# Peptides against a protein of PDB entry 8YR4, part 41

Target 1, 309 residues: chain A of PDB entry 8YR4
Amino acid sequence: PRGSPALQLVVLICLGLMGLERALNVLVPIFYRNIVNLLTEKAPWNSLAWTVTSYVFLKFLQGGGTGSTGFVSNLRTFLWIRVQQFTSRRVELLIFSHLHELSLRWHLGRRTGEVLRIADRGTSSVTGLLSYLVFNVIPTLADIIIGIIYFSMFFNAWFGLIVFLCMSLYLTLTIVVTEWRTKFRRAMNTQENATRARAVDSLLNFETVKYYNAESYEVERYREAIIKYQGLEWKSSASLVLLNQTQNLVIGLGLLAGSLLCAYFVTEQKLQVGDYVLFGTYIIQLYMPLNWFGTYYRMIQTNFIDMEN

## One batch from the design tools (peptide; aimed at target 1 R185 R298)

Design b2_p19_1_s1 (made by RFdiffusion4, then SolubleMPNN; from b2_p19_1, 11 letters changed)
Fold by OpenDDE base, seed 4:
Structure b2_p19_1_s1 (fold): chain B 309 residues (1-309), chain A 19 residues (1-19)
Amino acid sequence: as target 1 above (309 residues)
Amino acid sequence: MREEEEELLEEEIEERLRE
């Protein structure tokens, strides 16, 4: 934000907190590994208790695997409210000034309420998109890259390759299936709106329907519209299940391949038992925010198409 | 169109939060 040094400082603090979240995403699995190793070695209670306490504290800072519920994430979100409000207001004022620069012919052809609604939506969509990109998409991609680097350097290049292939396949399939699913959702909503419009039209014309004793005919037409809607709803819901199952299968295959490789290296005494647990924990931790990636991708795509129109 | 797509996104977020 140009013009407010206080908001610039808040942005820098938020970026610092985002960096801390990335560090926590690496440290939490490492501390969990260390607990497993200390338990395996039958280490003294004092060392174990300190490591467990440190792990729980780091886990509190990190929050749940979605990243949205951690203390650091909540603090970042809280600080970001002021930046979001400043950005929103600036976009709203830019849109409003641009609307005043438009020709009188443009204003006479549109209802003022529709123009304001387009402006408010355009502002919300842009500010929302930027927030999701900066706080969810970019961090998730960063965690994947950090994970690939970490496993490549500290385990073996094969682990980094497995994570790379798994995540690349996951992202690609998520995009492809999400784009395919979007067609069914659009068709569902179009049919829902058409079904609702028929119900409203029938109810607004209630006197006419009653005069002609056409109640049974209107009910049957409404039933046909509902059946058509439910057929599209089923395709939408089934496509979501297919997305979730496809994602789960890709992660499951990556987890299987990496876990077998970890187990092999543990049997060769090249890795410790805790490193096996670290791999599994880290992959599951990467999976949780990736479930939302399809939603974020669609949100990005929708908002870009809407900015061009 | 945009409202229907935002509602679609909110519904998707809600649908995924229920799982």
Scores: peptide ipSAE 0.030, ipTM 0.686, DockQ to the pose 0.048
OpenDDE base, seeds 1, 2, 3, 5: peptide ipSAE 0.028, 0.028, 0.025, 0.026; ipTM 0.679, 0.683, 0.672, 0.675; seeds 1, 5 fail the geometry check

Design b2_p19_1_s2 (made by RFdiffusion4, then SolubleMPNN; from b2_p19_1, 13 letters changed)
Fold by OpenDDE base, seed 1:
Structure b2_p19_1_s2 (fold): chain B 309 residues (1-309), chain A 19 residues (1-19)
Amino acid sequence: as target 1 above (309 residues)
Amino acid sequence: MDARYQEELEREEAERLAA
């Protein structure tokens, strides 16, 4: 934000907190590994208690697996409110200024309420898109890259390859299935609007419907519209279940392959029992934000379409 | 995650972006 040094400092703090979240995503599994190793070695209570206390504190900072509930994430979100409000107001003022630069002929040809609704959607879409890119998409991609690097360096190149293949397949299938699903959702929304319009038209013509005793005919036409809507709703919902199941299968196969490989390396005394637990914990942790990636991708696409209009 | 909860969150976010 140009013009407010205070808001620039808040943005820098938010970026620092985002970096801290990435560090916590690596540290939490490492401390959990260390607890398992200390338990396996029958280490002294004082060392174990310190490591457990440190792990619980790091886990409090990170949150309970949904990254949005961690102390650091909540603090970042809280600080970001002021930046979001400033950005929204700036976009609104730019749109409003641009509307005043438009020709009188353009204003006479459009309803003022439609223009304001387009401006509000445009502001919300830009601000939303920026927030999703910065706080959800980019961090998730960064965590995947950090994970691939971590497993390649500290375990073996085979673990990095498993994570790379699993995440690449996951992202590719998520995009492809989400794009395919978008067709059903658009058809559903179009039919919903048509069903609603029919109900409104019937109610606006209520006197005419009563005069001709056409109530049964209008109810049957509305029933047909609902049945068509429900058929599209079912396809939309079924496609979402298919997406979730496909994602679950990819992660399950990646977890299986990596867990078997970890178990083998532990039997060969090349890895510790804690490293097996670290792998499982870290893969599950990477999966949690990825579960929303389809939603974020669709929202990004919608916001781009709303910005072009 | 429950597919319905994801769809509800997607709806609330879409409604928030449409408002």
Scores: peptide ipSAE 0.021, ipTM 0.617, DockQ to the pose 0.066
OpenDDE base, seeds 2, 3, 4, 5: peptide ipSAE 0.017, 0.021, 0.017, 0.018; ipTM 0.573, 0.617, 0.580, 0.592; seed 3 fails the geometry check

Design b2_p19_1_s3 (made by RFdiffusion4, then SolubleMPNN; from b2_p19_1, 11 letters changed)
Fold by OpenDDE base, seed 5:
Structure b2_p19_1_s3 (fold): chain B 309 residues (1-309), chain A 19 residues (1-19)
Amino acid sequence: as target 1 above (309 residues)
Amino acid sequence: MDEEYEEELEEEIRERIEA
């Protein structure tokens, strides 16, 4: 935001909070590991109590791993409201100015409501794309990279490879299945709109339907439209279940491979019991935001299409 | 389209929360 130093400072604070969230995602599993190790070693109560208190405090700052529930994330979101409003207004004004620069011939061929709808779509698409990229997609990718680096440095390189392969496969399958699913969703929505339009047309022409005693015919046509819609709805919903199950299987396989390897290294006394717990906890933490990656991808794709139109 | 998109988005979020 070039026009307000205050908003620039808020952006910097938000970026700092995003960095803090990434740090918390690493620290929380580490503190949990330390608790398990201290319990295993029968450490003094004072050391244990301090570590537990610190863990709970860090967990409060982080939240439940869905980015929206942590204190730091909520604070970031709150501060960002003013930046979003400023950005939205600036985009709206730029689009509006551009519309006024267009030829009279362009305006004469369009209805005012269509022009406004183009402006609104353009604004929503740009602001939505930026928000999802900055606050959801980029942080999630950063957490994966940080995870790969962490496991490669502090564990065996094989753990970093397992995480890399698991997350790469997860992301790839998420994109592919989401793109495939989008076709069914578009077909469903098109059929829904057609079904609704038919119902509205039949009801608006009620007198004509009555005049011809065609009520049973219109009801049957509506039933056929509903059945066709439900067939597309089922494909949409079933494709979502397939996405979720595919994601769960990939994470489950990664968790299995890494957990077995970790357990083996614990038996060989190369790792501690707490390191096994750390690995499992960290993979689960990576999974939570990744579950929404398909939604974020679809949002980005839709917003891109709306910007091109 | 924006309202339809927001509705579609809310529906997808709902579907994912309920799944």
Scores: peptide ipSAE 0.042, ipTM 0.700, DockQ to the pose 0.047
OpenDDE base, seeds 1, 2, 3, 4: peptide ipSAE 0.041, 0.032, 0.042, 0.036; ipTM 0.702, 0.689, 0.703, 0.696; seeds 1, 2 fail the geometry check

Design b2_p19_1_s4 (made by RFdiffusion4, then SolubleMPNN; from b2_p19_1, 12 letters changed)
Fold by OpenDDE base, seed 1:
Parts: C-alpha cells; structure tokens; sequence
Structure b2_p19_1_s4 (fold): chain B 309 residues (1-309), chain A 19 residues (1-19)
C-alpha cells in the first residue's frame, strides 16, 4: 500500500509470518521424526520430554494444516484485516471516481443499483483474487517446491521424483476436472436463476393466476423447473465427489509408492524408522491445502471473468 | 471439505448481497 508506512510494515510482518509458516511445515515433521527415533532408541526421558514439548509448541504455532487454525495463521489473518480494509476502500474509491468520469448517457442507460452492484462485485473480485493468490495459491506451490527440494536433498532422489510426479499429476487432474466441473456448475446456476424467476413471475401475477384458476398449472410448471434443477445439482455434486475421489487416489498412490520405498530403505538400514513417519506426515501436510486447490482455481477463474466484465 | 468451503463462500457472497 503506497502512502501508509504502518500498513507497509504490517504487510512485511505478514510476509515474514508466511515464511514462518513454511518453516513450521518442514520443522513439525522433523521433530515428529526425532520423537519416533528417540522412542526407538529408548533415549533418556529428559531428551524425549524436551523434544515432545518442542513438537507440541511447533504444532500449536502451525495448527491443523487447514490454513486457518494455527496461531501464526490466525495472527497473520488478524493483521491482514487492516490491509484488506485499506485495499478494499482504495479500490472502491477508484471505481467510484471512474464511474463519475463516465458519460451521463452511460448512467441513464443503467439502473443506479446495477452500477453499485457492478462496483461492489468488481472490488470484491479484485480483493478476493489478491488474497487467494497471496495466502493460498502461492504458499501451497511454495510448500510443494520446498517438499521436493527437502526429499531430494535429505532422502534419495527417488523420493523427490515420487513427490514431484504425485503433485504434478494431482495439480493437473485438479485443474482439468475443475474446468470440466465448472460447466455443470454454470448450468446449475443458470437453471436456479430461471427457476427463481419463474416463481417470482408467478407470484407477481398472482391476481391473474387466481382469476384463471391456474394455480395447479403454475405449481406443476414450478415442479418441472425444480426437477430440472435437481438433475443439474446432482451432476454438479457428483462431479465434486469424482474430483475428491480422484485427488484421494493420486495422493494414496503417491503415499503407497513413497511408503514402500521408505520401508525398503529402513530395512536396508539407510533410513531410520522416524524417516518413514516423517514421509507419511509430510505428504499428509502437503495434501491438506491441496484439497482446496480446485476451489481456489475456480474462484480465481470466476474473479477474472467478473473483473473483465 | 471443498463442499464446506463452497458453502462458506456462497454464504459470504449472500451476506455481501444483503448488505
């Protein structure tokens, strides 16, 4: 934000907290590995207790991996409220000033409530898009890259390849299935609006419907519109289940391949038992934000379309 | 999970339409 040094400092703190979240995503599995190794070695209670306490503290800072439940994430979100409000207000004022620069003929051709609704949608779309890119998409991609680097450096190169192939396949299938699903969602929303419009038109013409005793006919037409809507809703919901199942299968296959390879390396005494647990926990941590990636992609696509109109 | 977030988004879009 140009013009407020205080808000620039808050943005820098939020970026620092975002970097800390990435560090926590690596450290939490490492400390969990260390606990398993210390338990396997029957290490002294003091070393175990310190490592467990440190792990629980790091896990408190990280949270549940859903991006909203960790102390660091909540602190970032809290600090970001002021930046979001400042950015929203600045975009709203820019749109509003631009609307006042438009010709009187443009304003006479549109209802004032429609103009305000376009301005509010445009502001919400820009601010939403920026927030999703900065706080969800970029961090998730960064975690994948960090994960590939980590497994390539500290494990055998085959682990880095498994994670790379799994995540690349996951992202590709998520995009392709989400684009396919978007067609069903658009058809559903169009039919929802048509069903609602029919109900509104029937109720606005209530006197005419009553005069002709056409209530049963209007109810039957509304029933047909609902059945058509439910058929599209079912396709939309079924396509979501298919997306989730496809994502789960890709992660399951990646987890299987990597876990079998890790188990083999543990039997060969090249890795410790804790490394097996680290791999499983780290892959699950990468999976949690990726489960939302289809939703983020669709939001980005919708917000771009709403910004171009 | 994605369905719950789509619902929260729809609810937030509906709140933004009521204001």
Amino acid sequence: as target 1 above (309 residues)
Amino acid sequence: MEEEYERELKEREEELRRE
Scores: peptide ipSAE 0.022, ipTM 0.605, DockQ to the pose 0.093
OpenDDE base, seeds 2, 3, 4, 5: peptide ipSAE 0.018, 0.021, 0.017, 0.021; ipTM 0.581, 0.598, 0.592, 0.597

Design b2_p19_2 (made by RFdiffusion4)
Pose (drawn by RFdiffusion4):
Structure b2_p19_2 (pose): chain A 309 residues (1-309), chain P 19 residues (1-19)
Amino acid sequence: as target 1 above (309 residues)
Amino acid sequence: EPEPVEHEPSPETVEELEE
């Protein structure tokens, strides 16, 4: 925000809260390991109670699920509401003030609905791009790197390889499948618009009664168009299912390899009992934000082209 | 799956562009 000083402070607080969320993401599974290790060695009730209370408090600060749930990141959403309102207003006003100064030939040439659709989509594109990228993409790529470092340095050497390969395969397969699915989605959307146009045309022209008893013909053509649309929709959704399955398979293979290696190492007195639940929890924690990357890829590309327009 | 949201413009903005 260029103008107001009160909003730059809010931006800095939001970035600090994002860092705190990353720290909590690292911290909570460590406390879960500590609780399990204290539990297995018959510890007194005092230290166990205090540690349990602390773990619960940390789980409360971190998202109880999917990271979009915690007290942190919600304070962020509140402050970002206040900040993103300013950018939205400024961009809309700049577009509206520019559209009123162009010459007449320009306005006589282009329609109004298209020009206004471009402007609205642009403002939404800038807002969404800022939110998606800064608050949902970079934090996750930071979480993956932090996890790789933690497992490779403080846990063992092989688990770094396991996490690295798993996440690399996950990202690569997600992008590869997503481009193909985008082609299918565009092919389906064009036919959906054509079907709607045919239905609107058949409704507007109540001449079907005049030039024939052509109600049946209008119904038949509509059915054919619906069938064509349904075929294209089935293709697109089947592609979506395949994407979900391949992502799930990659994560499952990574979890299987890590769990087996951790169990074997625990039986050989190299690792403690808590390290198993640490690995499991952290792998699930990494998986949860990764579930929405094909959508982020599609939205980032679309919003980039829209902002360019 | 989320999709881009489209909104209709206000009538006053359309009238100002027509004028």

Design b2_p19_2_s1 (made by RFdiffusion4, then SolubleMPNN; from b2_p19_2 with H7R T13V E18K E19R)
Fold by OpenDDE base, seed 1:
Structure b2_p19_2_s1 (fold): chain B 309 residues (1-309), chain A 19 residues (1-19)
Amino acid sequence: as target 1 above (309 residues)
Amino acid sequence: EPEPVEREPSPEVVEELKR
């Protein structure tokens, strides 16, 4: 942000916290590995208790499951509120100034409520797009790259290759199926708007409909519009289930291949039991943010289209 | 664990992210 050194410092702190989240994503599985190894070796209680306490503290900082509820993520989100508000206000003022530079003919042809709705959509689309790119897409891609490097360096090149192939296939299928699904969603939204417009038109003409006793005809036309909408909604929902199942299959195959290879190396005494648990934990941890990748990609595409209109 | 249904952020969460 130009003009506020305080907000620039907050952005740098938020970037530092994002780096800390990436470090926690590597450290949490490592500490969990160390607990399993210490349990296997029957290590003294003091060493085990210290490692468990350290793991739980790191897990509190990282957050469980979806990663969005961790202390570091919450602190980042809290600090980012002021930066988001500054960015939103700047975009609103840029849109507002641009609207005042537009020709009188453009303003006379549009209702003030439509102009405000375009301005609000434009502001929300830009700020939403930036937030999804910076806080969801880029960090997820960074975690994948860090994972490939980590497994290639500390396990074997074969583990890095499995993670690379699994994540590349996952991302490619997610994009392809999401683009295919976007057609069904657009058709659904268009039919929803058409169904709503028919209901509004029928209700605005209520006196005329009542005068001609045409209520049954209007209800039947509305029913046909709903049935057509539900057919498109079913295609949209079924395509989502197909996406989720495809994603689950790809991650399941990667988890299977890597877990079998890890188990084999543990039987050969090249890896410890904790390394098997680390691999499974790390792959599941990478999978959790990737489940939302299709949603983020779709939102990014929608926001780009809403900026061009 | 809530299945990672690609929950379209509810229009409310999109509106809350737009606020």
Scores: peptide ipSAE 0.024, ipTM 0.604, DockQ to the pose 0.048
OpenDDE base, seeds 2, 3, 4, 5: peptide ipSAE 0.024, 0.024, 0.024, 0.023; ipTM 0.590, 0.618, 0.603, 0.598; seed 2 fails the geometry check

Design b2_p19_2_s2 (made by RFdiffusion4, then SolubleMPNN; from b2_p19_2, 6 letters changed)
Fold by OpenDDE base, seed 1:
Structure b2_p19_2_s2 (fold): chain B 309 residues (1-309), chain A 19 residues (1-19)
Amino acid sequence: as target 1 above (309 residues)
Amino acid sequence: EPEPVEREPPEEVVAELEA
């Protein structure tokens, strides 16, 4: 934001909070490991209670699940509202200025409400795309890289390799299957719009349909359009289940391989019981935001196509 | 825990992105 030093400071604070989220994603599993090790060693209650209290506080800052409910994430989202509004307004004014420079022939062929809808879609698509890239895609990729580095340095190179292969395969399959699924979703949306347009046209011509007693014919044509839609909807939904199951299998195989290797190193007394729990907790923590990666990829593709139109 | 179905972003967030 070139025009407001206050908004530039807010962006820097939001980037600092994103860095803090990445640090919490490493620290939370480490503190959980330390609790398990202290419990195994039968450590004094005072040391255990302090470590548990510190873990719960860090977990409150990080949040549960996808991290969207954590205090740091909520504070970032709150501070970002003003930056998003500034960016949205700037894009909207640029689109609006560009629309005024377009030929009179372009405006005469379109209703003012359609032009505004295109401007609003363009603004929303650009602002949404930037938000998803900055707050979801980039942080998820950063967490994977940090995870690979962490496991390679503090465990063994084999753990870093398992995480690298698992996450690379997961991301590749997610992209490929999501791109394949996008064809079914586009066909579904096109058929939905065609079915809706037929219903609206039949209702606008209601007097004519009633005059010719053609009500049963219009209902049957609408039913055929719904059946075609439901056939495409089923393909879209079935392709989603296939994506989710493929993702679950890849993570399950990575978790199995890494957990077996951790268990082996614990039996050899090279790792502690807490390190086994850390690995499982960290992999599950990486998996949670990755479940949305297909959705983010699809939204990115849709928004790029909507910007070219 | 609600299974991480590729939840379509809440229809509100999709509607805010498609609106």
Scores: peptide ipSAE 0.023, ipTM 0.585, DockQ to the pose 0.049
OpenDDE base, seeds 2, 3, 4, 5: peptide ipSAE 0.022, 0.022, 0.022, 0.022; ipTM 0.577, 0.595, 0.580, 0.583; seed 4 fails the geometry check

Design b2_p19_2_s3 (made by RFdiffusion4, then SolubleMPNN; from b2_p19_2, 6 letters changed)
Fold by OpenDDE base, seed 3:
Structure b2_p19_2_s3 (fold): chain B 309 residues (1-309), chain A 19 residues (1-19)
Amino acid sequence: as target 1 above (309 residues)
Amino acid sequence: EPEPVEREPPQEVVEELKA
């Protein structure tokens, strides 16, 4: 943000916290590995208790339980509120200024409520897109790269290759299937809007419908519109299940290949039992944010289309 | 349960994007 050194400092702190989250995503599996190794070696209670306490503290900072946000993520979100409000207000004022520069003919052809709704959609689309790119997409890609580097350096080049191939295939299939699915979603949304419009038009013309005793006819037309909608909804939902299953299969194959290779190296005494647990834990941690990647990609596409209109 | 991959973004973000 140009003009406020305080907001620039908050942005730098938020970027630092994002870096800390990336470090925690590596450290938490490492500490969990160390606990498993200490338990296997029957290490003294003092060393075990210190490592467990440190792990729980790092896990509190990271979060990553189902539906739990970590302390670092919550602190980042809290600090970002002021930056988001500044950005939103700046975009809103730019759109509002642009609307006042538009020709009188453009304003006379539109209702004031429609103009306001276009302005609000434009503001929301831009601010939402930026937030998703910065806080979800970029960090997820960074975690994948860090994971590839970590496994390549500390395990073997083969583990880095498995993670690279698995994540590359996952991302590629997610994009391709999401683009294919977008056609079904657009058709569903168009039919939903048409079905809703028919219901609104029938209710606005209630007196005319009553005058002609046409209630049964309007109900049947609405039923046909619902059946047509449900046929498109089923295609949308079935395509989502196919996406989820494809993603699950790719991660499952990567987890299988890497887990078998890790188990083999543990039998050869090149890796410890804790390293097997680390690999599985780390792959699951990479998978959790990747579940949202299809949603982020779809949102990015929708927001670009809404900015062009 | 395999958490459905397209979790709708938190309703707050969907409302912030629909607004």
Scores: peptide ipSAE 0.024, ipTM 0.605, DockQ to the pose 0.049
OpenDDE base, seeds 1, 2, 4, 5: peptide ipSAE 0.024, 0.024, 0.024, 0.022; ipTM 0.592, 0.578, 0.589, 0.587; seeds 2, 5 fail the geometry check

Design b2_p19_2_s4 (made by RFdiffusion4, then SolubleMPNN; from b2_p19_2, 7 letters changed)
Fold by OpenDDE base, seed 1:
Structure b2_p19_2_s4 (fold): chain B 309 residues (1-309), chain A 19 residues (1-19)
Amino acid sequence: as target 1 above (309 residues)
Amino acid sequence: EPEPVFREPSQEVVDELRA
């Protein structure tokens, strides 16, 4: 933010908190591994209790992997409110200034309520896009890269390869299936708008419909429009279930391959029991934010299209 | 655990993420 050193400091603190979230995503599984190893070795209660207390504290900071409920995430969101408000107001003022530079003919051809709705859509699209990129997409990609590096260095190159192949396949299928689903969603939204327009037109002409006793005809046309909408809604919803199931299968296969390999290395005494638990915990932790990736990708695409219009 | 249904973030969650 140009002009406010206080807001620049808040942005730097938020970036520092994002770095802390990445560190917690590595440390939480490590501490959980250490608990399992200490339990397996029948370690003294004092060492176990300290490690458990440290793990619970780190887990409180992380927020259980749901990304939105951790103390660090909540603190970041709280501090970001002022930055978002500054960005929103700046975009709104830029749009408003641009609207005043447009020709009188453009303003006379549009209703004031339509102009305000375009301005609000533009502001919300830019601010939403930036928030999704910075706080969801980039951190998720960073966590995947950190995970690949961690497993390649501390386990074996085979674990890094499994995570790389699993996450690459997951991201690729998520993008491809989301682009395919976007066609069904656009068709659904277009038919929803057409169905709503027919209902509004019939209600605006209510006196004419009543005069000609055409109520049954208008109801039948509305029913046909609803049936057509529901057919498109079903395709959208079914395509969503297909996406979620495909994602679940890819993660399940990655978890299976890596867990079997880890179990094999534990039987050969090359890894400890805690390392098996670490792998499963870390993969599940990577999976949680990835479940929203298709939604973020779709929102990014929609916001880009809404900015070009 | 709420299945991460790709619930289209309800317009409310989109509006809360925009807020």
Scores: peptide ipSAE 0.016, ipTM 0.580, DockQ to the pose 0.043
OpenDDE base, seeds 2, 3, 4, 5: peptide ipSAE 0.013, 0.016, 0.015, 0.021; ipTM 0.462, 0.566, 0.558, 0.488; seeds 2, 3, 5 fail the geometry check

Design b2_p19_3 (made by RFdiffusion4)
Pose (drawn by RFdiffusion4):
Structure b2_p19_3 (pose): chain A 309 residues (1-309), chain P 19 residues (1-19)
Amino acid sequence: as target 1 above (309 residues)
Amino acid sequence: SATEYITEKLEELLEKPEE
């Protein structure tokens, strides 16, 4: 925010809250391991109670689920509402002030609905791009690196390889499948618009009664168009199911390899009982934000082209 | 009627969720 000083402070607080969320993401599974290790060794009730209370408090600060739930990141959403309102207003006003100064030939040439759709979508694109990228992409790529470092240094050497390969495969397959699916989606959207146009045309022209008893003909053409649309929709959604299945298979294979290696190491007195639940919880925690990367890829590309327009 | 049928099918089509 160029103008106001009160908003730069809010931006800095939002970035600090994002860092705190990353720290909590690292901290909570460690406290879960400590609780399980204290529980297995018959510890007195005092230290167990205090540690349990601390763990619960940390789970409350972190998202109880999917990270979009915690007290942190919600304070962020509140402050970001206040900040993103300023950018939205400024961009809309700049577009509106520029559209009123162009010459007449320009306005006589282009329609109004198309020009206004481009401007609205542009403003939405800039806002969405800022929010998607800064608050949902980079933090997750930072979480993956941090987890790789933690497992490779403080847990063992092999688990770094396990996490690295699993996440690399997950991302590569997600991007590869997503481009194909986008092609299918566009193909389906074009036909959906054509079907809507046919229905609108049939409704507007109540001449079907005049030039024939052509109600059946208009109904049959509409059915054919619906069938074509449904075929294209089935293809697109089946592609979506395939993407979900491949992502789930990759994560499952990574979890299986890590769990087996951790159990074997615990039986050989190399690792403690809590390290098993640490690995499991952390793998699930990494998986939860990764579920929405094909959508982020699609939205970032679309919003980039829209902003360019 | 043919008009009502086409209207109902158009409404069902418009209610489909987008991604």

Design b2_p19_3_s1 (made by RFdiffusion4, then SolubleMPNN; from b2_p19_3, 9 letters changed)
Fold by OpenDDE base, seed 4:
Structure b2_p19_3_s1 (fold): chain B 309 residues (1-309), chain A 19 residues (1-19)
Amino acid sequence: as target 1 above (309 residues)
Amino acid sequence: SAREEIEEALKALEAKPKE
């Protein structure tokens, strides 16, 4: 934000908090590992209590791996509200100024309220997408890379390879299945708009419908349109369940392969029991934000489709 | 307009509570 040093400082603090979230994503599994190892070794209560208290404090800062529930993420989101409002207002004022520069013929040919609604939807969508890409997509990709590096350095290259293959397959299938689903969503939205238009036209012509006693006929035509819509809605919803199940299977297979390999290395005394728990905890932490990634890749595609129309 | 009011009323009826 040019012109406000206070908002520039807030952006720098938000970037610093994002770096802290990445550090917490590594530290929380490490402290959980250490608790399991101390429990296995029957360590003295003072050491265990300190490690547990430190873990719970770090977990409070991190949150549940969903990003939205941690103190650091909540503080970042709170500080970002003012930056978002400044950015939104600047884009709205730029669009409003540009609309005033447009020819009188453009203003006469289009309903000003419809143009403002398209502009407002467009600005909100773009600003929301950019904020989402910066705060969820980029951090999730960073956590995957950090995870691959961590497992490759501290466990074995095979663990880094399993995480790499699992996450690459997950992302690829998420994209491919989401593109396939976009056809069903477009068909659903087109039928929703057609069903709505028919309802609006029937209600606007209610005097004519009443004059001909055609109320039962209009209700039956509306019912047929709803049944056709629900058939397309079912395909859209079923395709979402299929996406979620495919994602769950990929993560399940990665978790199985890595957990079996970790268990084998624990039996060979190359890893500790806590390292098995660390691997499972870290994979689950990577999975949680990836579930959101599929939702937001869909929002990105929807907003691109809505800008092409 | 009567069309916009009907369209808003239909949207309000179709508006599932955002969880």
Scores: peptide ipSAE 0.018, ipTM 0.565, DockQ to the pose 0.127
OpenDDE base, seeds 1, 2, 3, 5: peptide ipSAE 0.010, 0.017, 0.015, 0.017; ipTM 0.469, 0.540, 0.533, 0.554

